# Ledger of designs, part 4: peptides against a protein of PDB entry 4Z5W

Target 1, 305 residues: chain A of PDB entry 4Z5W
Amino acid sequence: IPDVFLELNKLWYFSAQSNLFNGEMPRSLSNSRSISLLSLRNNTLSGQIYLNCSAMTNLTSLDLASNSFSGSIPSNLPNCLRLKTINFAKIKFIAQIPESFKNFQSLTSLSFSNSSIQNISSALEILQHCQNLKTLVLTLNFQKEELPSVPSLQFKNLKVLIIASCQLRGTVPQWLSNSPSLQLLDLSWNQLSGTIPPWLGSLNSLFYLDLSNNTFIGEIPHSLTSLQSLVSKENAVEEPSPDFPFFKKKNTNAGGLQYNQPSSFPPMIDLSYNSLNGSIWPEFGDLRQLHVLNLKNNNLSGNIP

## One batch from the design tools (peptide; made by RFdiffusion4, then SolubleMPNN)

Design b1_p27_8_s2
Fold by OpenDDE base, seed 2:
Structure b1_p27_8_s2 (fold): chain B 305 residues (1-305), chain A 27 residues (1-27)
Amino acid sequence: as target 1 above (305 residues)
Amino acid sequence: EEEEEREKLEELLEKLKELLNKPTNFV
């Protein structure tokens, strides 16, 4: 990418995604005063990510996902006072979340999906201080770590939490009960154990629950049959709109379906591939908004209602 | 034996499809 952005003093939106750009980000781009939305996703850009936050006063959205960037996560990003959305998916940092992110009050949406992030305990301890954080994607990180159950952790405004495919140990953490606005929870493809806690059924905005491919035991909590978002449509859920898309890969060889909003996901309960026992509750029939109920590959017994 | 191996392979292929279908930021 040429180093010409000093002359582009009216540039508000720059999208150069899905090209063949290589080398480092231009220094003039890292100093742009006008840019609000920057997307360089799906290129071969390299080097360390550096942004001059004192110059980039209009930056609101940053998508650098699927590039060959290296080094540490930029600790100065919290100084970008208008920066709301960060997509760093598929960037191989081999790093921890910077301590400076405790001060990241503008942050609303963060993705580190498959970014070689380490120390989930430190990451969650830091990110709980981001009072405006609504969307958090941490899939394919923290390999074989323990999911912290510290009751003092608080994500009060969290709407979307995705921490799939980490081989995480532990139980469903009680601190999630402090997130009453939670709409989407994916903890699938881990090594989580114990029982599914009944308080999950008290998350009245929860329309998508994936606990599949874990080691959960015991009965399905009856409280899951009373999830208000799945009983009635009346609660128009204010959606977090991250500027980064979600992908659901329909076919191994095809591009994933792009979802721009969490609501575009089908209302779902997936508890498949666990060690759950007991009966299927007949009251699952009351979940009139439910599109997908997946209970396969468990130890369930009795009648199908 | 061959039928049980086929069923195990089909189950593995289904699990792999499910893993690939997770919500991600993968382009």
Scores: peptide ipSAE 0.065, ipTM 0.693, DockQ to the pose 0.144
Fold by OpenDDE base, seed 4:
Structure b1_p27_8_s2 (fold): chain B 305 residues (1-305), chain A 27 residues (1-27)
Amino acid sequence: as target 1 above (305 residues)
Amino acid sequence: EEEEEREKLEELLEKLKELLNKPTNFV
């Protein structure tokens, strides 16, 4: 990518994703005052990620995922006071979340999927201070760590939590009961144990639950048959759209840019590949919005209702 | 089976990446 962004003082959106760009991020790009959305996803960019947050005062979204960046997670990102969304998936950091992220009040959506992130306890302790955090993706990290169950952890505004394929130990963490806006929970492909907690059925916005491929035991909580988001359409859970800032296009030219409806996650309960026992509750029939009920590869018995 | 569920997870992750990268609704 050429180092010409100093002259592009009106450049608001730069997307160069899914190309063959190599080398480092241009220094003029890292100092751009105009750029709001930067996507360089799926390239071969390398070197240290550096952003001059004092210059990049308009930066709202950053996607650097699937690149060959090296070194530490940029600890100065919280100084980018308008930065809402970060995608760092598939960047091999081999690092912990920086302590500076406690101050990341602009952060609404974060992905570190498959980024060799370590210390889930520290990561969650830090990220709970991000009061605007709605979407958190930490899949393929924290290999064989223990998922912290500390009740003091609080993600008040969390809508999406995905921590799949980590081989995590522990139980479904009670601190998730402090996230009443939770819409999507994926803890699949871990080594989580114990029972599925009944309080999951109190998450009235929860329409997608994946607990598949774990070591859960006991009965399916009857409270899952009362998930309000799955019972009635009136509680149309606003799709877990990251609060992408609605940019008013000034020019009313009516070319219908289809609002690509977020490809709606299908309303789903996946409890497959566990050691669950007991019956399938007939009251799963009350979940009229449910598209997928996956209970395969368990120890369930009785009649299929 | 395990491979199919991994593929579904990859699809979910791609959908999330798309959600995380969707150009903000120009209202």
Scores: peptide ipSAE 0.100, ipTM 0.675, DockQ to the pose 0.131
Fold by OpenDDE base, seed 5:
Structure b1_p27_8_s2 (fold): chain B 305 residues (1-305), chain A 27 residues (1-27)
Amino acid sequence: as target 1 above (305 residues)
Amino acid sequence: EEEEEREKLEELLEKLKELLNKPTNFV
């Protein structure tokens, strides 16, 4: 990318995603006063991520995902006072989340998916201080760590939590009961154990639950048949709008479905590939908004209602 | 034995297909 962004003093949106750009980010770009949205996703950019937050006063969204950046997570990002959305997915940092992120009050959406992030306890302890954090994606990190169950953790405004494919140990953490605005929970492809907690059914905004591919035991909690977002449409809370898209590969067509909003996810309960027992509750018939109920590969018995 | 190994392989292949079909925020 050429070092010409000093001359582009009116440039508000720069999207150069899904190209073949290599080398470092140009120094003029990291000092741009005009840029609000920066996307360099899916390139071969390298070097250290450096942003001059004192210069980049308009920066609101940063997507650097799927690049070959190296070194540390930029600890100065909280100084970018308007920065709401960060996508650092598929950047191999081999690092912990910086302590400075405790001060990241502008942050609304964060992804470190597949970024070699370490220490989930420290990460959650830091990120709970981000009072405006609504979307948190931490998939493919924290390999074989324990998911902290510390009741003092508080994500009051959290709408989307995805911590899949981490081989995490532990149980469904009680601190999630303090997130009444939670709409999407994915803890799939871990080594989570114990029972599915009944308080999950009290999350009145929860329309997408993926607990698949774990080691959960016991019965399906009857309270899941009372998920208000799946009973009635009237409880459709404001859509979580992360400024980064979600993608689903379809096995049948070469085009991955782009989900621009988490609300574009089908209303779903996926409890597949566990060790759950007992019956399917007939009251699942009350979930009139449910599109997908996946209970396969469990120890369930009795009649299908 | 071969039938049980085949069933385990088919289950693993199904699990892998599901993993590949999971929503991600990256291409």
Scores: peptide ipSAE 0.206, ipTM 0.773, DockQ to the pose 0.151
Fold by OpenDDE base, seed 3:
Structure b1_p27_8_s2 (fold): chain B 305 residues (1-305), chain A 27 residues (1-27)
Amino acid sequence: as target 1 above (305 residues)
Amino acid sequence: EEEEEREKLEELLEKLKELLNKPTNFV
């Protein structure tokens, strides 16, 4: 990418995603006063990520995902006072979340999916201080760590939590009950154990639950049949602020589905590939907004309602 | 024996397809 951004003093949006750009991010771009949205996703950019937050006063969204950046997570990002959205997916940091992120009050959406992030306990302890954090994606990190169950953890404004494919141990953490605005929870493809807690059914905004591919035991909590977002249409879930897009590959040769908002996900309960027992509750029939109920590969018995 | 191995392989292939089709925020 050429170092010409000093001349582009009115540049508000720069998207150069899905190209073949290599080398470092241009210094003039790292010092842009005008840029609000920067996307360099899916390139071969390298070196350290450096942003001059004192110059980049208009920066609101940063997508650097799927690049060959190296080094530490930029600890100065909280100084970018308008920065709301960060996508660092598939950047191999081999690092912990910086302690400076405790001060990241502008942060609304964060992804470190497949970024070789370490120490989930420290990450969650830091990120709980981000009072405006609504979307958190930590998939493919923290390999074989324990998901902390510390009741003092609080994500009051959290709408989307995705921590899949980490081989995490532990139980469904009680601190998630402190997130009453939670809409999407994905803890799938872990080694989580114990019972599915009944308090999950008290999350009135929860329309997408994926606990599949774990080691959960016991009965399906009856409280899941009373999830208000799945019973009634009238709970107009406020669409989360514009976030980084999600992609789902279709099994068909048709292009992958792009989900621009968490609201674009089908209403789903996936409890498949566990060790759950007991019956399927007939009251799942009350979940008139539910599109997908996946209970396959469990120890369930009795009649299908 | 061969049939049980085939069934286990088919189940594994189904699980792998599901994992590959999981929503991600990267291409």
Scores: peptide ipSAE 0.167, ipTM 0.750, DockQ to the pose 0.153

Design b1_p27_8_s4
Fold by OpenDDE base, seed 4:
Structure b1_p27_8_s4 (fold): chain B 305 residues (1-305), chain A 27 residues (1-27)
Amino acid sequence: as target 1 above (305 residues)
Amino acid sequence: DLEKLKKELEELLKKLKELLDKPTNFV
């Protein structure tokens, strides 16, 4: 990428995603006063990530995902006072979340999916201080760690939590009950154990629940048949989507389905591939907004209602 | 038993497909 961004004093949006760009980010780009949205996703960019937050006063969204960046997570990012969205997915940091992120009050959406992040306990302890954090994606990190169950953890404004494919141990953490605005929860492909807690059915905004591929036991909580977002046609509040897309790979050579917002996910309960027992509650029939109920590969018995 | 191994492989392939069909925010 050429070092010409000093001349581009009106540049608001720069998207150069899915190209063949290599080398480091230009210094003029890292000092741009005008840029608000920066996407360099899916390139071969390298070196240390550095942004001059004192210069980049308009920066609101940063997507550097799927690049060959190295070194530390930039600890100065909280100084970018307007920075809301960060996508650092598939950047191999081999690091913990910086302590400075406790001060990241502008942060609304964060992804470190498949970024070799370590210490989930420290990560959650830090990120709970981000009062505006709504979307958190931590998939493919924390390999074989224990998901902390500390009741003092508080994500008051959390709407989307995805911590899949980490081989995490522990139980469904009770601190999630402190997130009444939670809409999407994915804890799938872990080693989570115990029972599915009844208080999950009290999360009235929860329309997407994936607990699949764990070691959960006991009955399906009857309270899941009372999830209000799945009973009633609540008008999907047009929530500010994260500026990073989700992709679902189609089996066909056609580009994957792009999910631009959490509301684009189908209303779903996936409890498949556990050790759940008991019957299927007939009151699942009350979940008129539910598109996908996946209970396969459990120890369920009785009649299908 | 070859049939048992075949069934186990088919189940693993099914699980792998389901994992690959998960939404992700990276390409």
Scores: peptide ipSAE 0.227, ipTM 0.783, DockQ to the pose 0.151
Fold by OpenDDE base, seed 1:
Structure b1_p27_8_s4 (fold): chain B 305 residues (1-305), chain A 27 residues (1-27)
Amino acid sequence: as target 1 above (305 residues)
Amino acid sequence: DLEKLKKELEELLKKLKELLDKPTNFV
């Protein structure tokens, strides 16, 4: 990318995603006063991520995902006072979340998916201080760590939590009950154990639940048949709008489907590939908005309702 | 048993496919 952004003093939106750009980010780009939205996703950019937050006063969205950046997570990002959305997916940091992120009050959407992030306890302890955090995606990190169950953890405004494929141990953490606005929960592909807690059915905005591929035991909590977002349409689920897309690979040889909004996910309960027992509750028939119920590969018995 | 091994492999392939078909925020 050429170092010409000083001349582009009116540039508000720069999208150069899915190209063949290599090398470092231009210094003029890291100092741009005009840029609000920066997307360089899916390139071969390298070096350390550096943003001059004192210069980049208009920066609201940063998508650097799927690049060859190295080094530390930029600890100065909280100084970008308008920065709401960060996508650092597939950037291999091999790092912990910086302590400075406790002060990241502008942050609404964060992804570190597949970024070699370490210490989930520290990460959650830090990120709980981000009072405006609505979307948190931490998939493919924290390998073989324990998901903290500390009841003091509070994500009051959290709408989307995805911590899949981490080989995490522990149980479904009680602190998630402090997130009444939670719409999407994915804790799949871990080593989580114990029972599925009944209080999950009290999350009235929860339309997408994936607990698949864990070691959960016991019965399916009957309270899941009363998930209000799945009973009635009247709960207009406020669309969680991260400024980064989600991708679902279709089984077709073509590129993954892009979902711009998590709200575009089909309403789903996936409890597959656990050790759950007991019956399928007939009251799952009350979930008129449910598109996908996946209970396969469990120890369930009795009649199919 | 070769049939048992085939079924286990088919189930593993199905499971792997489901993992690959999970929504992610990256390509």
Scores: peptide ipSAE 0.124, ipTM 0.719, DockQ to the pose 0.153
Fold by OpenDDE base, seed 2:
Formats: structure tokens, C-alpha cells, sequence
Structure b1_p27_8_s4 (fold): chain B 305 residues (1-305), chain A 27 residues (1-27)
């Protein structure tokens, strides 16, 4: 990428995604006063990520995902006072979340999916201080760590939490009961154990629950049959709008479907590939908004309602 | 047993497809 952004004093949106750009990010770009949205996703950019937050006063969205960047997570990002959305997926940091992120009050959406992030306990302890954090994606990190169940952890405004494919140990964390606005929870493909807690059914905005491919035991909580978002359409839940797309690879299409909003996901309960026992509750028939109920590969018995 | 290995492979392929059907924010 040429170092010509000093002259582009009106450039508000720069998207150069899915090209063959290599080398470092241009210094003039890291100092742009005009850019609000920056996407360099899916290139071969390298070096350390550096942004001059004192110059980049209009920066609201940063997508650097799927690049060859290296080094530490930039600890100065909280100084970008308007920065809301960060996508650092598939950047191999081999790092912990910086302590400075406790002060990241502008942050609304964060992804470190497949970024070799370590220490989930420290990461969650830091990120709970981000009071505006609505979307958190931490998939493919924290390999074989324990998911902390510290009751003091509090994500009051969290709407989307995805921590899949980490081989995490522990139980469904009680601190999630402090997230009443939670709409999407994916803790699938871990080593989570214990029972599924009944308080999950009190999350009135929860329309997408994936606990599949864990080691959960006991009965399905009857309270899941009363999830208000799946009973009635009336709760116009404010849509979480991360400035990064989601992709879902349909089994039939080589190309993943792009979803711009988590609300575009089909309403789902997936408890498949666990050790759950007991019956399927007939009251699952009351979940009129539910598109997918997946209970396969459990120890369930009785009649199918 | 070749049939047993075939079934195990089919189950692994099914699980792999389900893993790939997870929401991601990257291509």
C-alpha cells in the first residue's frame, strides 16, 4: 500500500480487503485524521500494528483480520476515543489482553477469534470494565484453560458472547446471569461439565444458545421452554451491530453465508453431543419462534413430544 | 473392520462439518 494518505484529508472510509497487499501498514494511514472506517482484512500485511490515536481522532472501526501482523496487541488502542469496533481475528499475537483495555470505554465490539490469545481469566477480568461492550468473540483461543466462574465478573451490556472451540474446562459460569441483555451465547466445542443451570431460561433476550459438543450431564432445564424471545416476537430487541460480518458455512455451499447482524441467525437451541438425560419437555412446543432444536447424541429417553 | 472405520470416518466428517457451520467473523 503506498504511503500517500497525508494528501487524502477527506478520506472517511478506506476498504482494501481481500487483495494481495504485503509489507507494513503505511505510516500516513496510521496518522490519518479523517478515516473513520479502516478495513485491510484478508491481505498479507506484516509487522507490528501501530496506530497514532492522537492523530486518528475519527477512527470508529478497525478491521485488520486475516493478516500476517505480529507482536503484541497495541496497548494504546483505548486512547482512540471513538474506536468502537475491532476485528483482529486470525492475527497470531501469542499474547494476553493488555491491562490498558480496562479503560476502553468506546469499545462495543471485539473479536480476537483464532488470534492465539492466552489467559482467559485475565482477559475477562480486563474486558468486564468495558461498559459499552456488546459483542465479544474469543473463539479458538485459551486452549485447555479453565473458564472462570467468578461471581464478581460483570458484563452488563453484553449481547453476543462466542467462546467456542477452546477446549475450555469448568461449568457454565454464574457471572453470565449478570448479562440480562444476552441474545447469543456460543460455548460449543469445549470440555465444559456439570449441569445446564436453570437461570439460563431467565435470559429473556436469548434467542441463540449453543452448548453443543461439551460434557454436560443431568436433565435439560425446564426453564429453557420459557425463553421469552423464543415464545413471542414482541420484544424488539435492539440488534447488536458489530461493524464486522459473521460467516456461517452452510454444509451445502462452499462459500460461507455472510451475516451482517447476529439477529440474522436462525433462533436456535443446540445441546447436541452432551451426556444429558431425562425426557424432552413437551413445552418446547411453546417456543413458536424457534427454528432449530438440536438434542442429538445425548442420553435422552421417553417419548418425542 | 473396514465398515467400522468407514462409520467412524463418516461421524468425524459429520462433526467437522458441524464445526465449520459455527458463526465466525473471518473467512
Amino acid sequence: as target 1 above (305 residues)
Amino acid sequence: DLEKLKKELEELLKKLKELLDKPTNFV
Scores: peptide ipSAE 0.201, ipTM 0.739, DockQ to the pose 0.154
Fold by OpenDDE base, seed 5:
Structure b1_p27_8_s4 (fold): chain B 305 residues (1-305), chain A 27 residues (1-27)
Amino acid sequence: as target 1 above (305 residues)
Amino acid sequence: DLEKLKKELEELLKKLKELLDKPTNFV
């Protein structure tokens, strides 16, 4: 990318994703006063991520995902006072979340999916201070760590939590009961154990639950049959999505479907590939908004209602 | 038992397929 962004003093949106750009980010780009939205996702950019937050006063969205950046997570990002969304997915940092992120009050959406992030306890302890954090994606990190269940952890405004494919140990963390606005929870493809907690059915906005591919035992909590978002449409909160898309491969088309909003996910309960026992509750029939109920590969018995 | 190994492989392939169908925020 050429170093010409000083001349582009009116440039508000720069999107150059899914190209073949290599080398480092131009110094003029990292000092741009005009840019609000920056996406360089899915390139071969390299070097250290450096942003001059004192210059980049208009930066609101940063997507650098799927690049060959190296080094540390930029600890100065909280100084970008308007920065709301960060996509650092598939950047191999081999790092912990910086302590400075405790001060990241502008942050609303963060992804470190598949970014070789370490120390989930420190990450959650830091990120709980991000009072405006609504979307958190931490998939494919923290390999074989323990998912902290510290009741003092508090994500009051959290709506989307995805911590999948980490081989995490532990249980469904009690601190999630402090997130009443949670709409999407994905803790699948871990080594989580214990029972599915009944308080999960009290999350009135929860329309997408994936606990699949864990080691959960016991019965399905009856409270899951009373998830208000799945009983009636009235609670479908139109919410601002993160500025980064979600992708789901569909079996039929080589192109993954792009989901621009978490609300575009089908309402789902996936408890498949666990060790759950007991019966399927007939009251799952009350979940009129449910599109996908996946209970396969468990120890369930009795009649199908 | 070859039939047991075949069944285990088929199940692993199903799981792998489901993992690939998982929502991600990267291409």
Scores: peptide ipSAE 0.182, ipTM 0.745, DockQ to the pose 0.151

## One batch from the design tools (peptide; made by RFdiffusion4, then SolubleMPNN)

Design b1_p28_2_s2
Fold by OpenDDE base, seed 2:
Structure b1_p28_2_s2 (fold): chain B 305 residues (1-305), chain A 28 residues (1-28)
Amino acid sequence: as target 1 above (305 residues)
Amino acid sequence: EIELNLTLEEYLEKKKEEEEKLEELLEE
C-alpha cells in the first residue's frame, strides 16, 4: 500500500480487503485523522501493528484480519477513544491480551479468532472491564486450557460469545448467568464436561446455543424448552440498530450474504456429539421460533416427539 | 425443522461459515 494517505485528508472509509497488498501498513495511514473505518482484511501485510491513536481520533472500526502481522497486540488501542470494533482474526500473535484493554470502554466488538492468543483466564479477567463489549470471539485459541468458572466474571452487556475449537476443559461457567442479554453462545468443539446447567434456560434473549462436540453428560435441562426468545417473537429484543454505519451497498452483484447481525443466524439448539442421556422433552414443541434442534450422537432414549 | 442428522463434515463447514459470518459481523 503506498504511503499517500496524508493527501487524503477527507478519507472516512478505506477498504482494501481481499487484495494482494504486502509489506507494512503505511505510516500515513497509521496517522490518519479523518479515517473512521479501516479494513485491510485478507492481505499479506506484515510487520508490527502500530496505530497512532492520538492522531486517529475518528477511528471507529479496525479490521486487519487474515494478514501476516507479527509481534505484540497493540497495547495503545484503548487510547483510540472512538474505536468500537476490532477484527484481529487469523493474525498469529502468540500473545496474551494486553492489560491496557481493561480501559477499553469504547470497545463493542472484538475478534481474536485463530490468533494464537494464550491465557484465557487473563483474557476474560481483562475483557470483563470493557463495559460496552457486546460481541466477543475467541475461537481457535487457548489450546487445552481450562475455561475459568470464576463467578465474579461479569459480561453484563454481552450478546455474542463464541469460544469454539479451543479444546477447553472445565464446565459451562456460572458467570455466563450474569449476561442476561446473551443472544448467541457457542462453546462447541471443546472438552467441556459435566451437565448442561438449567440456568441456561433463563437467558431470555438466547436464540442460538451451540454446545456440540463436547463431553457433556446427564439429561438435557428441561428449562431449555422455556427459552423465551424461541417461544415467542414478542420478546425479540429489537436489535438496537447497530451503531455501525450500514453501508447499504446498492450493488446487487457481490453474492456473499454479509451476515451483519446475530439475527442472521438461524434460531438453533445444537447439543450434538456429547454423552447426553434421558428423553427428548415433548415441550421442545413449544419453541415455535426454533429452526434447528440437533441432538445427534448422544445417548438419548425414549420417543422422538 | 429438527435436524437430527448433520454430519461432522456439514457441522465443520457450518462452523467455518459461522466463523466467517462472525468475522464479517465484526467488520460492519
Scores: peptide ipSAE 0.016, ipTM 0.524, DockQ to the pose 0.187
Fold by OpenDDE base, seed 4:
Structure b1_p28_2_s2 (fold): chain B 305 residues (1-305), chain A 28 residues (1-28)
Amino acid sequence: as target 1 above (305 residues)
Amino acid sequence: EIELNLTLEEYLEKKKEEEEKLEELLEE
């Protein structure tokens, strides 16, 4: 990428994704005062990620995913006072989340999916201080670590949590009950154990639950049959914040506010590939908004309702 | 908006492929 962004003093959006760009990020780009949206996703960019946050005062969105960046996670990112959304997926950091992220008050959405991030306990302890954090994706990290169950963890504004395919040990953490706005929970493809906690059914905004491919035991908690978001449309999800990267409002021209949930996230309960026992609750029939109920590969018995 | 979606869609696709492979292994 050429180092010509100083002349582009009106550049608000730069997308150069899915190209063959190599080398380092241009210094002029790292100092751009005008840029708000930067996407360099799916290239072969290398070197250390450096952003001059004192210059980049308009930066709101940063996608550097699927690049060959090296070194540390840039600890100065919290100084980018308008930076809301970060995608660092598929960047091999081999690092912990910087402690400076405790101060990342502008942060609303973060992905480190498949970024060789280590120490889930430290990561969650840091990120709980991000008061505006709504979306957190930490999939394919923390290999064989223990998911912390510390009740002091609080993600008050969390709407999406995805920590899948980590081989995590532990139980469904009770601190998630402190996230009443939670809409999507994916803890699948781990080594989580114990029972599925009944308090999950109290998450009134929860429309997508994936606990598949774990070692859960006991009965399916009856409280899952009363998930308010899945019973009625009127109690459905508070407007996905337009800042929520997962919900492309497809403005389909048809005048009704059909909250077309992204086809990628149907209303779902997936409890498949566990060691759950007991009966299927007939009251799953009350979940009129549920599109997918996956209970396969368990020890369930009795009649199918 | 950064399409964190693509990373998550890619993850969901990969997860589906992993589920299909696991089913194949359980049928053998």
Scores: peptide ipSAE 0.024, ipTM 0.598, DockQ to the pose 0.030; fails the geometry check
Fold by OpenDDE base, seed 5:
Structure b1_p28_2_s2 (fold): chain B 305 residues (1-305), chain A 28 residues (1-28)
Amino acid sequence: as target 1 above (305 residues)
Amino acid sequence: EIELNLTLEEYLEKKKEEEEKLEELLEE
């Protein structure tokens, strides 16, 4: 990418995803005062990620996913006072989340999927201080670590939590009961054990639950048949759109404003590939909004209702 | 009965697509 962004003093949106860009991020780009949204995902960019947060005062979204960046996670990102969204998926950091992220009050959405992040206990202890954090994706990290069950962990505003494919040990952590706004929970492809806790059925906004490919035992908690988001339409679960201002891409081409309807995750309960036993509750028939019920490859018995 | 005969690879690909969709939802 050429170092010409000093001349682009009105550039608000820069998207150069899915190209063949190599080398480092241009210094003029790292100092842009005008850019609000920066996406460079799916390139071959390298070197240390550096952003001058004192210059980049308009930066609200940063996507650097699927690049060859190296070194530490930039500890100064919390100084970007308007930065809401960070996608660092598929960047191989081999690092822990910086302690400075405790101060990241602007942060609403964070992905480190497949980024070689280490120490899930430290990561969650840090990120719980991000009071505006709504979406957290940590898939393909923390290999064979233990999912912390520390009751003091609090993600009060969390709507989306995805921590899949980590081979995590432990149980479904009780601290998730402190997230009453949780809409999507994915803990699939781990080594989680114990029973599925009944308090999951008290998460009134939960419409997507994936606990598949674990080692859960016991019965399906009857409380899952009372998930309010799946019983009634009146809880129009505002889709887990992060509160991104819907900046209508004024694509001036005459085709209708495709509101890309946020690709709505189908209302789903996936408990497949566990060791669950007992019967299927007939009250699953009350979940009128449920699109997918996957109970495959368990030890369930009795009649299918 | 949605028979998800997803191999780990197909599952990781589906999760990748779900993550990419989530990422797109985060960019809009």
Scores: peptide ipSAE 0.018, ipTM 0.538, DockQ to the pose 0.077
Fold by OpenDDE base, seed 3:
Structure b1_p28_2_s2 (fold): chain B 305 residues (1-305), chain A 28 residues (1-28)
Amino acid sequence: as target 1 above (305 residues)
Amino acid sequence: EIELNLTLEEYLEKKKEEEEKLEELLEE
């Protein structure tokens, strides 16, 4: 990418995803005062991620996913006071979440999917201080670590939690019961054990639950048949109003980036590939908003209702 | 063996789509 962004003092959005860009990020881009949205995903960009947060005062979204960046996670990102969204998926950091992220009050959405992040205990302990954090994706990290069950962990505003394919050990963590706004939970493809806790059915906004490909035992909690978001339409997901000004680009011809909101996920309960026993509750028939119920590859018995 | 590989590929595709979906959410 050429180092020409100094003259682009009105550049609000820069999207250059899915190209063949290599080398480092241009220094003029890392110092842009005007840019709000920066997407460079799916390139071959390399070197250390560096953003001058004192200059980048309008930066609200950063997507650098699927690049060849190296080094540590930029510890200065919390100084980007308007930065809400960060996608660092598929960047191999081999690092821990920086302690500075305790101060990341602007952060609303964070992905480190497949980013070689280590120490889930430290990551969750740090990220619980992000009071505006609504979406957290940590899939394909923390390999064979233990999922913390510490009841003091609090994600009060969390709507989306995805921590799949980590081979995580432990149980469904009780601290998730402190996230009453949780809409989507994916803990699939781990080594989680124990019983599925009944308090999951008290998460009134939960419409997508994936606990598939674990080692859960016991009966399916009857409380899952009372998930309010799946019983009635009236409890429809208050879409996290993106605090982003909807720039309604009026012009039809630019291929609409179909922003996949959490609401774009089908209402689902996936408990497949576990060791669950007992019967299928007939009261699953009350979940009129449910699109997918997957219970395959368990030890369930009795009649299909 | 083949079924496990298919299930893993389907899973990896699903996770790729979830990542792409999240990437789009992060551009809003």
Scores: peptide ipSAE 0.018, ipTM 0.524, DockQ to the pose 0.041

